# Ledger of designs, part 38: peptides against a protein of PDB entry 4Z5W

Target 1, 305 residues: chain A of PDB entry 4Z5W
Amino acid sequence: IPDVFLELNKLWYFSAQSNLFNGEMPRSLSNSRSISLLSLRNNTLSGQIYLNCSAMTNLTSLDLASNSFSGSIPSNLPNCLRLKTINFAKIKFIAQIPESFKNFQSLTSLSFSNSSIQNISSALEILQHCQNLKTLVLTLNFQKEELPSVPSLQFKNLKVLIIASCQLRGTVPQWLSNSPSLQLLDLSWNQLSGTIPPWLGSLNSLFYLDLSNNTFIGEIPHSLTSLQSLVSKENAVEEPSPDFPFFKKKNTNAGGLQYNQPSSFPPMIDLSYNSLNGSIWPEFGDLRQLHVLNLKNNNLSGNIP

## One batch from the design tools (peptide; made by RFdiffusion4, then SolubleMPNN)

Design b1_p11_6_s3 (from b1_p11_6, 6 letters changed)
Fold by OpenDDE base, seed 1:
Structure b1_p11_6_s3 (fold): chain B 305 residues (1-305), chain A 11 residues (1-11)
Amino acid sequence: as target 1 above (305 residues)
Amino acid sequence: SHFLTTVPPEK
């Protein structure tokens, strides 16, 4: 990418995603006063990620996903006082979340999906201080770590939590009961154990629940039949979605479905590939907004209602 | 089953 962004003093949106750009990010781009939306996703950019947050006073969205960047996560990003959305998916940091992210009050959406992030306990301890954090994607990190169940963890404004395919141990964490605005939870493809907690059914905004491919035992909580978002046609509040799309990763090379907004996900309960027992509750029939109920590959018995 | 990510599927 040429180093000409000093001359582009009116450039508000720069999208160069899905090209063949290589080398480092231009210094003039890292110092742009005008850029609000920066997307360089799906290139071969390399080197250290550096942004001059004192210069980049208009930066609101940063998508650097699927590049060959190396080194540490930029600890100065919280100094970008308008930065809301960060997509660092598929960047191999081999790092922990910077302690400076405790002060990241502008942050609303963060993805580190498949970014070799380490220490989930530290990551959650830091990120709980981000009062405006609504979307957190940590899929394909923290390999074989334990999902912390510390009750002091609080994500009060969290709407989307995705921590899939981490081989995480532990249980469904009690601190998620402190996230009453949670709309989407994906903890699939882990090694989570214990019972599914009844308080999940108290998350009145929860319309998408994926606990599939874990080691959960016991009965399905009856409280899941009373999830308000699945009972009533409450207009899914079109809340501001993150500026990055979501993908449903299929195990088959068949193109994953792209979802531009969390609201575009079909209402779903997926508890498949666990060790759940007992009956299917007939009151699942009350979930009139439910599009997908997946209970396959469990130890369920009795009649199908 | 499938899981959610922000990484586009590899072509």
Scores: peptide ipSAE 0.504, ipTM 0.914, DockQ to the pose 0.869
Fold by OpenDDE base, seed 3:
Structure b1_p11_6_s3 (fold): chain B 305 residues (1-305), chain A 11 residues (1-11)
Amino acid sequence: as target 1 above (305 residues)
Amino acid sequence: SHFLTTVPPEK
């Protein structure tokens, strides 16, 4: 990418996604005063990520995903006082979340999906201080770590939590009960165990639940038949979606579906590939907004309602 | 089953 962004003093949006750009990010771009939205996703950019947050006073969105960047996660990003959305997916950091992210009050949406992030306990302890954090994607990190269940963790404004395919151990964390605005939970493809907690059915905004491919036991909580978002068409609050799309990945190289907004996901309960027992509750019939109920590959018995 | 990510599928 040419180093010409100093002359582009009115440039608000720069999207150069899915090209063949190589080398480092231009220094003039890292110092742009005008840029609000920067997306360089899916290129071959390299070097260390550096942003001059004192210069980049208008930066609101940063998508650097699927690049060949190296080095540390930029610890100065919290100094970008308007920065709301960060997509660092598929950047191989081999790092922990910086302690400076405790101060990241502008942060609303963060993805480190497949970024070789380590220490989930430290990551969650840091990120809980981000009071405006609504979307957190940590898929394909923390390999074989334990998902912390510490009840002191608080994500009060969290709406989307995705921590899939991490081989995480532990249980469904009780601290999620402190997230009453949670709409989407994906903890699929882990090694989570225990029972599915009944308090999940108290998450009145939860319309997408994926607990598939874990080691859950016991009965399906009857409280899941009372998920208010699946019973009634409450007005889908037009939520500020993250500026990055989501992808539904198969474990096979078959093309994933793209979802530009969390609201575009079909309302779903996926409990498949567990060790759940007992009956299917007839009251799943009350979930009139439910599009997908997937209970396959469990130990369920009795009548199908 | 599937899982969610922000990484586009490899073409």
Scores: peptide ipSAE 0.498, ipTM 0.913, DockQ to the pose 0.875
Fold by OpenDDE base, seed 5:
Parts: C-alpha cells; structure tokens; sequence
Structure b1_p11_6_s3 (fold): chain B 305 residues (1-305), chain A 11 residues (1-11)
C-alpha cells in the first residue's frame, strides 16, 4: 500500500479488503486525521499493528482480520476515543488481552476469533469494564481452559456473545444471567457439562441459542418454551450492527454462510450433540417465531408432540 | 452443528 494518505485529507472510508497487499501498513495511514472506517481484511499485511490515536481522531471502525500481523495487541487502542468496532480475527497474537482495555469506553464490538488469545479469565475480567460493549466474539481461542463462573462478572449491555470451538470446560456461567439484553449466545463445540440452567429462559431478548456439541445432561429446561422473543414478534429495535460480517461454519476450513447483521440469523435453539434425556415439551409449539429447533443426537425419549 | 465466527473464508 503506498504512503500517500497525508495528501488524502478528505478520505473518510478506505476499504481494500480481499486483495494481495503485503508489507506493513503505511505510516501516513496510521496518522490519518480524516479516516473513520478502515478495512484491510483478508490480505498478507505484516509487521506490528501501530495506530497514532492522537492523530486518528475520526477512527470509528477497524478491520484488520485475516492478515499476517505479528507482535503484541496494541495497548494504546483505548486512546482512540471514537473507535467502536475492532475485528482482529485470524491474527496470531499468542497473547492475553491488554489491561489497558479496561478503559476502552468507546468499544461496542470486538472480535478476536481464531487469534491465539490466552487466559479467558483475564480476558473477561478486563472486558467487563467496557460499558458500551455489545458484541464479543472469542471463537477458536483459550484451548482447553475453564470457562469462569464468577458471579461478579457483569456484561450489562451485551447483546451478542460467541465463544465457540474452544474446548472449554465448566458449566453455563451464572454471570450471563446479569446480561438481560442478550440476543445471541453461541457456546457450541466446547466441553461444557452439567445441566442447562432454567434461568436461560428468563433472557427475554434471546432469539438465537447454540449449546450444540457439548456434554450437557438432564432434561431440557421447560423455561426455554417461554422465551419471549420466540413467542411474540417484538419490534427488535434495529441497533447499529457491527461493521464486520459473521460466518456460520461447519468446521474451520469451511467457507460458511455470511450474515451481515445478527438480526439476519434465523431464530434458533440448537441443543444437538449432547447427552440430554426426557421428552420434548409440547409447549415448544408456543414458540411461533422459532425457525430452527435442533435436538439431534441426544438421549431424548417418548412421543414427538 | 455449525459455529459462529468473524473469520472470512480463505481466498
């Protein structure tokens, strides 16, 4: 990428995604006063990620996903006072989240999917201080760690939580009951155990639940038949979606289905590939907004209602 | 089943 961004004093949006750009990010780009939206996703860019937050006063969105960047996660990103969205997916940091992210008040959407992030306890303890955080994606990190169930963890404004394919141990964490605005939960492809907690049915905004490919036991909690978002068409206020798309994948190497917004996901309950027993509740018939009910590969018995 | 990510498909 050429070092000409000093001359481009009116450049507000720069997208150069899915090209063959190599080398470092040019110094004039990391000092741009005009750029609000920056996407360099799916290139071969290298070196350390550096942004001059004192110069980049208009930066609101940053997508650097699927590049060959190295070194540390930039600890100065909280100084970018307008920065809302960050996609660092598939950048191999081999690091913990910086302690400075406790001060990241502008942050609304964060992804580290498949970024070799370590220490889930430290990550959640830091990110709970981000009061404006609505979307958190941590898929393909924290391999074989334990999902912390510390009741003091609070994500009050969280709407989308995705921590899939981590081989995480533990139970469904009680601190999620403190997130009443939660709309989408994906904890699939882990080693989570115990029963599915009844308090999940109290999350009135929850329209997408994926607990598939775990080791859950016991009955399906009857409270899931009363999920308010699946009973009635509430007018979901179209909140500003993250500036990065989501992908629904069968495996790490699959292309997957692209979803530009969380609201584009079909309303779903997926409890497949567990050890759940008992009957299917006939009151699942009350979930008139439900598009997908997946109970495949369990120990369920009785009649299908 | 499927899982969710923000990792784009490889080129």
Amino acid sequence: as target 1 above (305 residues)
Amino acid sequence: SHFLTTVPPEK
Scores: peptide ipSAE 0.543, ipTM 0.927, DockQ to the pose 0.919
Fold by OpenDDE base, seed 4:
Parts: sequence; C-alpha cells; structure tokens
Structure b1_p11_6_s3 (fold): chain B 305 residues (1-305), chain A 11 residues (1-11)
Amino acid sequence: as target 1 above (305 residues)
Amino acid sequence: SHFLTTVPPEK
C-alpha cells in the first residue's frame, strides 16, 4: 500500500479488503486524521500493528483481520477515543489482552477470533471494564483453558458473545446471568460440562443459542420454552451491528454463510452433540419465532411432540 | 454443526 494518505485529507472510508497487499501499513495511514473506517481485512500485510491514536481522531472502525501482522496487540488502542469496532481475527498475536483495554470505553465490538489469544480469565477480567462492549468474539482461542464462572464478572451491555471452538472446560458461566441484554450466545465446540442452567431462559432477548458440541448432561431446562424473544417479535432490539461480518464455519473449510448483522441470524436453539437426556418439551411449540431447533445427537427419549 | 467466527472462509 503506498504511503500517500497524508494527501488524502478527506478520506473517510478506506476499504482494501480481499486483495493481495503485502508489506507494512504505510505510516501516513497510521497517522490519518480523516479516516473513520479502515478495512484491510484478508490481505498479506505484515509487521507490527501501530496506530497513532493522537492523530487518528476520527477512527471508529478498524478491520485488520486475516493478515500476517506480528508482535503485540497495540496497547495504545484505548487512546483512539472514537474507536468502536475492532476486528483482529486471524492475526497470530500469541498474547494476552492488554491491561490498557480496561480503559477502552469507546469499544463496542471486538473480535479476536483465531488470534492465538491466551488466558481467558484475564481477557474477561479486563474486558468487563469496557462498559460499552456489546459484541465479543473470542472463537478459536484459549485452547483447552477453563471458562471462568466467577459471578463478579459483569458484562452489562453484552448482546453478542461468541466463544466457540476453544475446547474450553467448565460450565455455562453464571456471570452471563448479569447480561440481560444478551441476544446471541455461541459456546459451541467446547468441552463445557454440567447441566444447562435454567437462568438461560430468563435472558429475554436471547434469540440465538448455540451450546452444540459440548458435554452437557441432564434435561433441557424447561425455561428455554419461555424465551421471550422466541415467543414474541416485540423484543427484536434493532441495534447497530458491528462493522465486521460473521461467518458460520463448518469444521470443514467448505462454504461458510456470511451474516452481516447478528439480527440476520435465524432464531435458533442448537443443543446438538451433547449428552442431554429426558424429553423434548411440548412447550417448544410456544417458541413461534424459532427457526431452528437442533437437538440431534443427544440421549433424549420419549415422544416427539 | 457450525460455529460462529469473524474469519471469512478460506477460498
């Protein structure tokens, strides 16, 4: 990428995603006063990520995902006072989340999906201080760590939590009960155990639940049949989506569906590939907004209602 | 089953 962004003093949006750009980010780009939206996703960019937050006063969205960047997570990003969305997916950091992210009050959406992030306990302890954090994607990190269930963890404004395919141990974390605005939960492809907690059915905005491919036992909590977002349309909170798309990944690299907004996900309960027992509750029929009920590969018995 | 990510599928 050429070092010409100093001359581009009116450039508000720069998208160069899905090209063959290599080398480092040009210094003029890292110092751009005009750029609000920067997407360099899916290139071969390298070097350390450095942004001059004192210069980049208009930066609101940063998508550097799927690049060959190296080094540390930029600890100065909280100084980018307007930076709301960060996609650092598929950047191999091999790092913990910086302590400075406790001060990241502008942050609304963060993805580190497949970024070799370590220490989920520290990550969640830090990120709970991000009071405006609504979307958190931590998929393909924290390999074989334990998902902390510390009740003091508090994500008050969290709407989208995706921590899939981490081989995480532990239980469904009780601190999620402190997230009453949660709309989408994906904890699939972990090694989570215990029972599915009844308080999940109290998350009145939860329209997408993926607990598939875990080691959950016991009955399906009857409270899931009373998820208000799946009973009635009235609770569809239209909120600004993150500026980065989501993808449904198969374990096979074949053809992921792209979803530009969390609201574009079909209302779903996926409890498949667990060790759940008991019956399918007839009251799943009350979930008139439910598009996908996936209960396959469990120990369920009785009649299908 | 599928899981959610922000990593685009490899071409």
Scores: peptide ipSAE 0.492, ipTM 0.913, DockQ to the pose 0.873

Design b1_p11_6_s4 (from b1_p11_6, 6 letters changed)
Fold by OpenDDE base, seed 2:
Structure b1_p11_6_s4 (fold): chain B 305 residues (1-305), chain A 11 residues (1-11)
Amino acid sequence: as target 1 above (305 residues)
Amino acid sequence: SFFLTTVPPEL
């Protein structure tokens, strides 16, 4: 990418996604006063990520995902006072989340999916201080770590939590009960154990639940048959979605579906590939908004309602 | 099942 962004003093949006750009990010781009949305996703950009947050006063969205950047996560990003959305997916940091992210009050949406992030406990302890955080994607990190169950963790405004394919141990964390606005939960493809907690059915906005491919035992909580978002046609208020798309990935390299908004996901309960027992509750029939109920590959018994 | 990510599938 040429170093010409100093001349582009009116540039508000720069999207150069899915190209063959290599080398470092231009220094003039890292100092752009005009840019609000920067997307360089799916290139071969390299070097250290550096943003001059004192210059980049209009920066609201940053997508650097799927690049060959190296080094540390930029600890100064919280100084970008308007920065709301960050996609750092598929950047190999081999790092912890910086402590400075405790101060990241502008942050609404964060993805580190497949970014070699380490220490999930520290990550969640830091990110709970981001009071405006609504979307958190940590898929393909924290390999074989334990998902912290510390009840003091508070993500009050969290709407989308995705921590899939981490081989995480532990249980469904009770601190999620402190997230009453949660709409989408994906904890699939982990090593989570214990029972599915009944309080999940109290998450009245939860329309998408994926707990598949874990080691859950016991019965399906009957409270899941009373998920209000799946009973009633509440018009999901189209909240501003993250400026980055979501993808459904198979564990096999088969093509994923793209979803531009979390609201575009079909209402779903996936509990497949666990060790759940007992019956399928007939009251799943009350979930009139449910598009997908996947209970396959469990130890369920009795009649199919 | 699927899992969710923000990484585009490799084409």
Scores: peptide ipSAE 0.511, ipTM 0.914, DockQ to the pose 0.883
Fold by OpenDDE base, seed 5:
Structure b1_p11_6_s4 (fold): chain B 305 residues (1-305), chain A 11 residues (1-11)
Amino acid sequence: as target 1 above (305 residues)
Amino acid sequence: SFFLTTVPPEL
């Protein structure tokens, strides 16, 4: 990428995604006063990520996903006072989240999906201080760690939580009951155990639940038949979606479906590939907004209602 | 089943 961004004093949006750009990010780009939206996703960019937050006063969105960047996660990003969205997916950091992210008050959406992030306990302890955090994606990190169940953890404004395919141990964490605005939960492809907790049915905004490919036991909690978002068409206030798309990935290299917004996901309960027993509740018929109910590969018995 | 990510398909 050429070092010409000093001359581009009116450049507000720069997208150069899905090209063959190599080398470092230009110094004039990391000092741009005009840029609000920056996407360099899916290139071969390298070196250390550096942003001059004192110069980049208009930066609101940053997508650097699927690049060959190296070194530490930039600890100065909280100084970018308007920065709301960060996609660092598929950047191999081999690091913990910086302690400075406790001060990241502008942050609304964060992804580190498949970024070799370590220490889930430290990550959640830091990110709970981000009061405006609505979307958190941590898929394909924390391999074989334990999901912390510390009741003091509080994500009051969290709407989307995705921590899939981490081989995480533990139970469904009680601190999620402190997130009443939660709309989407994906904890699939872990080693989570115990029973599915009844308090999940009290999350009135929860329209997408994936607990598939775990080691859950016991009955399906009857409270899931009363999920308010799946009973009634509430007018979901169209909140500003993250500036980065989501992808449904199979465990196979088959092309994933792209979803530009969380609201584009079909309303779903997936409890497949567990050790759940008992009957299917006939009151699942009350979930008139439900598009997908997946109970495949469990120990369920009785009649299908 | 599927799982969710923000990793785009690699070119």
Scores: peptide ipSAE 0.511, ipTM 0.908, DockQ to the pose 0.894
Fold by OpenDDE base, seed 3:
Structure b1_p11_6_s4 (fold): chain B 305 residues (1-305), chain A 11 residues (1-11)
Amino acid sequence: as target 1 above (305 residues)
Amino acid sequence: SFFLTTVPPEL
């Protein structure tokens, strides 16, 4: 990418996604005072990620996903006082979340999906201080770590939590009960165990639940038949979606669906590929907004309602 | 099943 952004003093949006750009990010771009939205996703950019947050006073969105960047996660990003959305997916950091992210009050949406992030306990302990954090995507990190269940963890404003395909151990963490605005939970493709907690049915905004491909045991909590968002068409709050799309991936190279907003996901309960027992509750019929109920590959018995 | 990510599927 040419180093010409100094002259582009009115440039608000720069999107150069899915090109063949190589080399480092231009220094003039890293110092742009005008830029609000920067997307360089799916290129071959390299070197260290550096942003001059003192210059980049208008930066609100940063998508650098699927690039060949190296080095540390930029610890100065919290100094970008308007930066709301960060997509660092598929950047191989081999790092922990910086302690400076405790101060990241502008942060609303963060993805490190497949970014070789380590230490989930430290990551969650840091990110809980981000009071405006609504979307957190940590899929394909933390390989074989334990999902912390510490009840002191608090994500009050969390709406989307995706920590899939991490081989995480532990249980469904009780600290999620402190997230009453949670709409989407994906903990699929882990090694999570224990029972599915009944308090999940108290998450009145939860319309998408994926606990599939774990080692859950016991009965399906009857409280899941009372998920208010699936019983009634409450007005889908037009939520500020993250500026990055989501993708539904198979473990096979079969084409994934793209979802530009969390609200575009079909209302779903997926509990498939567990060791759940007992009956299917007839009261799943009350979930009039439910599009997908997937209970396959469990130890369920009795009548199908 | 599927899982969610922000990484595009490899075509």
Scores: peptide ipSAE 0.507, ipTM 0.912, DockQ to the pose 0.845
Fold by OpenDDE base, seed 4:
Formats: sequence, structure tokens, C-alpha cells
Structure b1_p11_6_s4 (fold): chain B 305 residues (1-305), chain A 11 residues (1-11)
Amino acid sequence: as target 1 above (305 residues)
Amino acid sequence: SFFLTTVPPEL
């Protein structure tokens, strides 16, 4: 990418995604006063990520995902006072979340999906201080770590939590009960155990639940049949989506669906590939907004209602 | 099943 962004003093949006750009980010780009939206996703950009937050006063969205960047996560990003959305997916950091992210009050949406992030306990302890954090994607990190269930963890404004395919151990974390605005939860493809907690059914905004491919036992909590977002349309909170798309991935690289907004996900309960027992509750029929109920590959018995 | 990510599928 050429070092010409100093001359582009009116450039508000720069998208150069899905090209063959290599080398480092040009210094003029990292110092742009005009850029609000920067997407360089899916290139071969390299070097250390450095942004001059004192210069980049208009930066609101940063998508650097799927690049060959190296080094540390930029600890100065909280100084980008308008930066709301960050997509650092598929950047191999091999790092923990910086302690400075405790101060990241502008942050609304963060993805580190497949970014070699380590120490989920530290990551969650840090990120809980991001009071405006609504979307958190940590898929394909923390390999074989334990998902902390510390009740003091508090994500008050969290709407989208995706921590899939981490081989995480532990249980469904009780601290999620402190997130009453949660709309989407994906904890699939882990090694989570225990029972599915009844308090999940109290998350009145939860329209997408994926707990598939875990080691959950016991009955399906009857409280899931009373999820208000799946009973009635009235609780569909139209909120600004993150500026980065989501993808449904198979364990096979074949055929991901793109979703530009969390609201575009079909209302779903996926509990498949667990060790759940008991019956399918007839009251799943009350979930009139439910599009997908996936209970396959469990130990369920009785009649299908 | 699927899982959610912000990484595009490899073509």
C-alpha cells in the first residue's frame, strides 16, 4: 500500500479488503486524521500493528483481520477515543489481552477469532471493564484452557458472546447471568461439562443459543421453553451491529454462511452433540419465533412432541 | 454443527 494518505485529508472510509497487499501499513495511514473506517481484512500485510491514536482522532472501526501481522497487540488502542469496533481475527499474536484494555471505554465490538490469544481468565477480567462492550468474539483461542466461572465477572452490556472451538473446559459460567441483554451465545465446540443451567432461560433477549459439541449432561432445562425472545417478537432489540461480518464455520473449511448482522441469524437453540438425557419438552412448541431446534446426537428419550 | 467466527471461510 503506498504511503500517500497524508494527501488524502478527506478520506473517511478506506476499504482495501480481499486483495494481495503485502508489506507494512504505510505510516501516513497509521497517522490519518480523517479515516473513520479502516478495513484491510484478508491481505498479506505484515509487521507490527501500530496506530498513532493521537493523530487518528476519527478512527471508529478497524478491521485488520486475516493478515500476517506480527508482534504484540497494540496496547495504545484504548487511546483511540472513538474506536468502537476492532477485528483482529486470524492475526497470530500469541499473546494475552493488554492490561490497557481495562480503559477501552469506546470499545463496543471486539474480535480476536483465531488470533492465538492466551489466558481466558485474564482476557475476561480485563474486558469486563469495557463498559460499552456489546460484541465479543474469542473463537479459536485459549486452547484447552478452563472457562472461568467467577461470579464477579460482569459484562453488563454484552449482547453477543462467541467463544467457540476453544476446547475450553469448565461449566456454563454463572457470570453470564449478569448479562441480561445477551442476545447471542455461542460456546459450541468446547469441552464444557455439567448441566445446562436453568438461569439461561431468564435471558429474555437470548434468541441464538449454541451449546453444541460439548459434554453437557442432564436434562434440557425447562426454562429454555420460556425464552421470551423466542416466544414473542417484541424483544427484538435493533442495535448497531459490529462493522465486521460473522461466519458460520464447519470444522471442514467448506461452505461458511456470511452474516452481516447478529440479527440476521435465525433464532436457534442448538444443543446437539452432547450427553443430554430426558425428554424433549412439549413446551418447545411455545417458542413460535424459533427457526432451528437442534437436539441431535444426545441421549434424549420419550416421544417427540 | 457450525460455530461462529469473524474469519471468512477459506475458499
Scores: peptide ipSAE 0.499, ipTM 0.909, DockQ to the pose 0.847

Design b1_p11_7_s1 (from b1_p11_7, 5 letters changed)
Fold by OpenDDE base, seed 1:
Structure b1_p11_7_s1 (fold): chain B 305 residues (1-305), chain A 11 residues (1-11)
Amino acid sequence: as target 1 above (305 residues)
Amino acid sequence: VPESEATNLIF
């Protein structure tokens, strides 16, 4: 990428994703006063991520995902006072979340999907201080760690939480009951155990629940038949719109489907590939907005209602 | 690599 962004003093949006750009980010780009949205995802950019937050006073969205960046997560990002959305998916950091992210009050959407992030306890303890955080994606990190169940953890404004495919141990954490605006929860492809907690059915905005590919036992909690977002359309919840796309794998060998917004996901309950027992509740028939009910590969019995 | 295999994976 050429070092000409000093001359582009009116550049507000720069989108150069899915190209063959290599080398480092040009210094003039890292010092741009005009840029609000920057997307360089799916390139071969390298070096350390550096942004001059004192210069980049208009920066609101940053997408650097799927690049060959190295080094630490840039600890100065909280100084970018307007920065709301960060996509750092598939950047091989091999790092912990910086302590400075406790001060990241502008942050609304964060992805570290498949970024070799370590220490989930520290990450959640830090990120709970981001009072405006609505979307958090941590898939393919924290390999074989324990999902903390500390009741003091609070994500009051959280709408989307994805922590899939981490081989995480533990149970569904009670601190998620403090997130009454939660719309999408994916904890699939872990080693989570215990029972599915009844308080999940109290999350009136929850339209997408994936707990598949875990070691959950016991019955399906009856309270899931009362998920208000799946009963009626009347609760038009403010849709979380992160400036980065999501990808759902159809099959192990198929390319993922792109979804630009979480609201584009079909309303779903996936409890497949667990050790759940008991019956399917007839009251699942009340979930008039439900598109996908996946209960396969469990120990369920009785009649299908 | 297709972007779909790499970023913001929902399983």
Scores: peptide ipSAE 0.270, ipTM 0.863, DockQ to the pose 0.655
Fold by OpenDDE base, seed 4:
Structure b1_p11_7_s1 (fold): chain B 305 residues (1-305), chain A 11 residues (1-11)
Amino acid sequence: as target 1 above (305 residues)
Amino acid sequence: VPESEATNLIF
């Protein structure tokens, strides 16, 4: 990428995703005063990520995902006072979340999906201080760590939490009950155990629940039949989606379906590939907005209602 | 280049 961004004093949006760009991010780009949205996703860019946050006063969205960047997570990003969305998916950091992210008050959406992030306990302890954090994607990190269940963890404004395919141990964390605005929860493809907690049914905005491919036992909580977002249409809070796409894996060998908005996900309860027992509650018939009920590969018995 | 299926994965 040429080092010409100093001359581009009106450049507000730079979208260069899905090209063959290599080398480092040009210095003039890292110092752009005009750029609000920067996407360099899906290239072969390398070097250390460095942004001059004192210069980049208009930066609101940063998508550097799927590049060959190296080094540390930029600890100065909280100084980018307007930076709301960060997509660092598939950047191999091999790092912990910087402590400076405690001060990241502008942050609304963060993805570190498949970024070799370590120490989930520290990550969650840090990120809980991001009061405006609504979307958190941590898929394919923290391999075989324990998902912390510390009740003091508080994500008050969290709407989307995706921590899939981490082989995480532990239980469904009670601190999620402190997130009453949660709309999407994906904890699939972990080693989570215990029972599915009844308080999940109190998350009135929860329209997408994926707990599939875990080691959950016991009955399906009857409270899941009372999920208000799945009973009635009235609670579909149209909030602005993160400025990065999501990819739902269709098959183990097939391309992920791109979803540009969390609201574009079909209303779903996926509890498949667990060790759940008991019956399917007839009251699942009350979930008139439910598109996908996946209960396959469990120990469920009785009649299908 | 196809977008990486491993970016912001939901399973």
Scores: peptide ipSAE 0.284, ipTM 0.871, DockQ to the pose 0.681
Fold by OpenDDE base, seed 5:
Structure b1_p11_7_s1 (fold): chain B 305 residues (1-305), chain A 11 residues (1-11)
Amino acid sequence: as target 1 above (305 residues)
Amino acid sequence: VPESEATNLIF
């Protein structure tokens, strides 16, 4: 990428994803006063990520995912006072979340999917201070750690939480009951145990629940038949989506389906591949907005309603 | 180049 961004004093959106760019990010780009949206996703860029936040006063969205960047997570990003969205998926940091992210008040959407992030307890303790955080993606990190259940953790404005395929131990954490705006929860492909807690049915905005491929036991909580978002079409106010795509894998051998918006996900309850017992509640018939009910590979019995 | 399917994976 050429070092010419000082001359481009009106450049507001720079989108250069899915090319063959190599080398480092040019110094003039890291000092751009005009750029609001920057996407360099899916290239072969390398070196350390550095941004001059004192110069980049208009930066609102940063997508650097699927590049060959190395070194530390840039601890100065909280100084970018308008920066809302960060996509750092598939950057191999081999690091913890910086302590400076406690001060990241502009942050609304963060992804570290498959970025070799370590220490889930420290990560959640830091990120709970981000008062505007709505979307958090931490899939394929924290291998074989314990999911913290500390009741003091508070994500008041959280709407999307994805922590899949981490081999995490523990139970469904009680601190999620403090997130009344939660719309999408994915904790699939872990080693979570115990019962599915009844308080999940009190999350009135929850339209997508994936707890599949865990070690859950006991009955399906009857409160899941009362999920308000699945009973009635509330006109969910279209909040601005994250400026980064999501990818859902339907089959082990199929490509990931791209979803640009959380609202584009089909309303779903997936409890498949657990050790759940008892019957299917007839009151699942009240969930008129439900598109996918997946209960396969459990110990369920009785009549199908 | 196809986007690598494991950006922001939901399982």
Scores: peptide ipSAE 0.151, ipTM 0.815, DockQ to the pose 0.697
Fold by OpenDDE base, seed 3:
Structure b1_p11_7_s1 (fold): chain B 305 residues (1-305), chain A 11 residues (1-11)
Amino acid sequence: as target 1 above (305 residues)
Amino acid sequence: VPESEATNLIF
């Protein structure tokens, strides 16, 4: 990418995703006073991520995902006082989340999917201080760590939590009950154990639940049949979604489905590939908005209602 | 370049 962004003093949106750009980010881009939205996703950019937050006063969205960046997570990002959305998916940091992220009050959406992030306890302890955090994607990190169950963890405004494919140990954490606005929970492809907690059915906004491919035991909580978002068409006020897409992996050789909005996900309960027992509750018939109920590969018995 | 299926994965 040429180092010409000093001349582009009116450039507000720079979108250069899915090209063949290599080398480092140009220094003039890292110092742009005008840029609000920056996407360099899906290139071959390298070096360290450096942003001059004192210069980049208009920066609101940063997408650097799927690049060959190296080094530490930029600890100065909280100084970008308007920065709301960060996509650092598939950047191999091999790092912990910086302590400075406790001060990241502008942050609304964060992805570190497949970024070799370490120490989930520290990550969640830091990120709970981000009062505006609504979307958190941590898939393919924290390999074989324990998901912290510390009841003091609090994500008051969290709407989307995705921590899939981490081989995480532990149980469904009680601190998630402090997130009453939770709409999407994906904890699939972990080593989570114990029972599915009944309080999950009290999350009235929860329309997408994936607990598949874990080691859960016991019965399906009857309270899941009363998930209000799946009983009635609440006008889910489309709150501003993250500026980064989500990708659902398909089992078929067809490329993953891109979802631009969490609201575009089919309403789903996936409890497949566990060790759940007991019956399917007839009251699942009350979930009139449910598109997908996946209970396959469990120890369930009785009649299908 | 095709976008990598490994970006913001939902399983």
Scores: peptide ipSAE 0.282, ipTM 0.860, DockQ to the pose 0.654

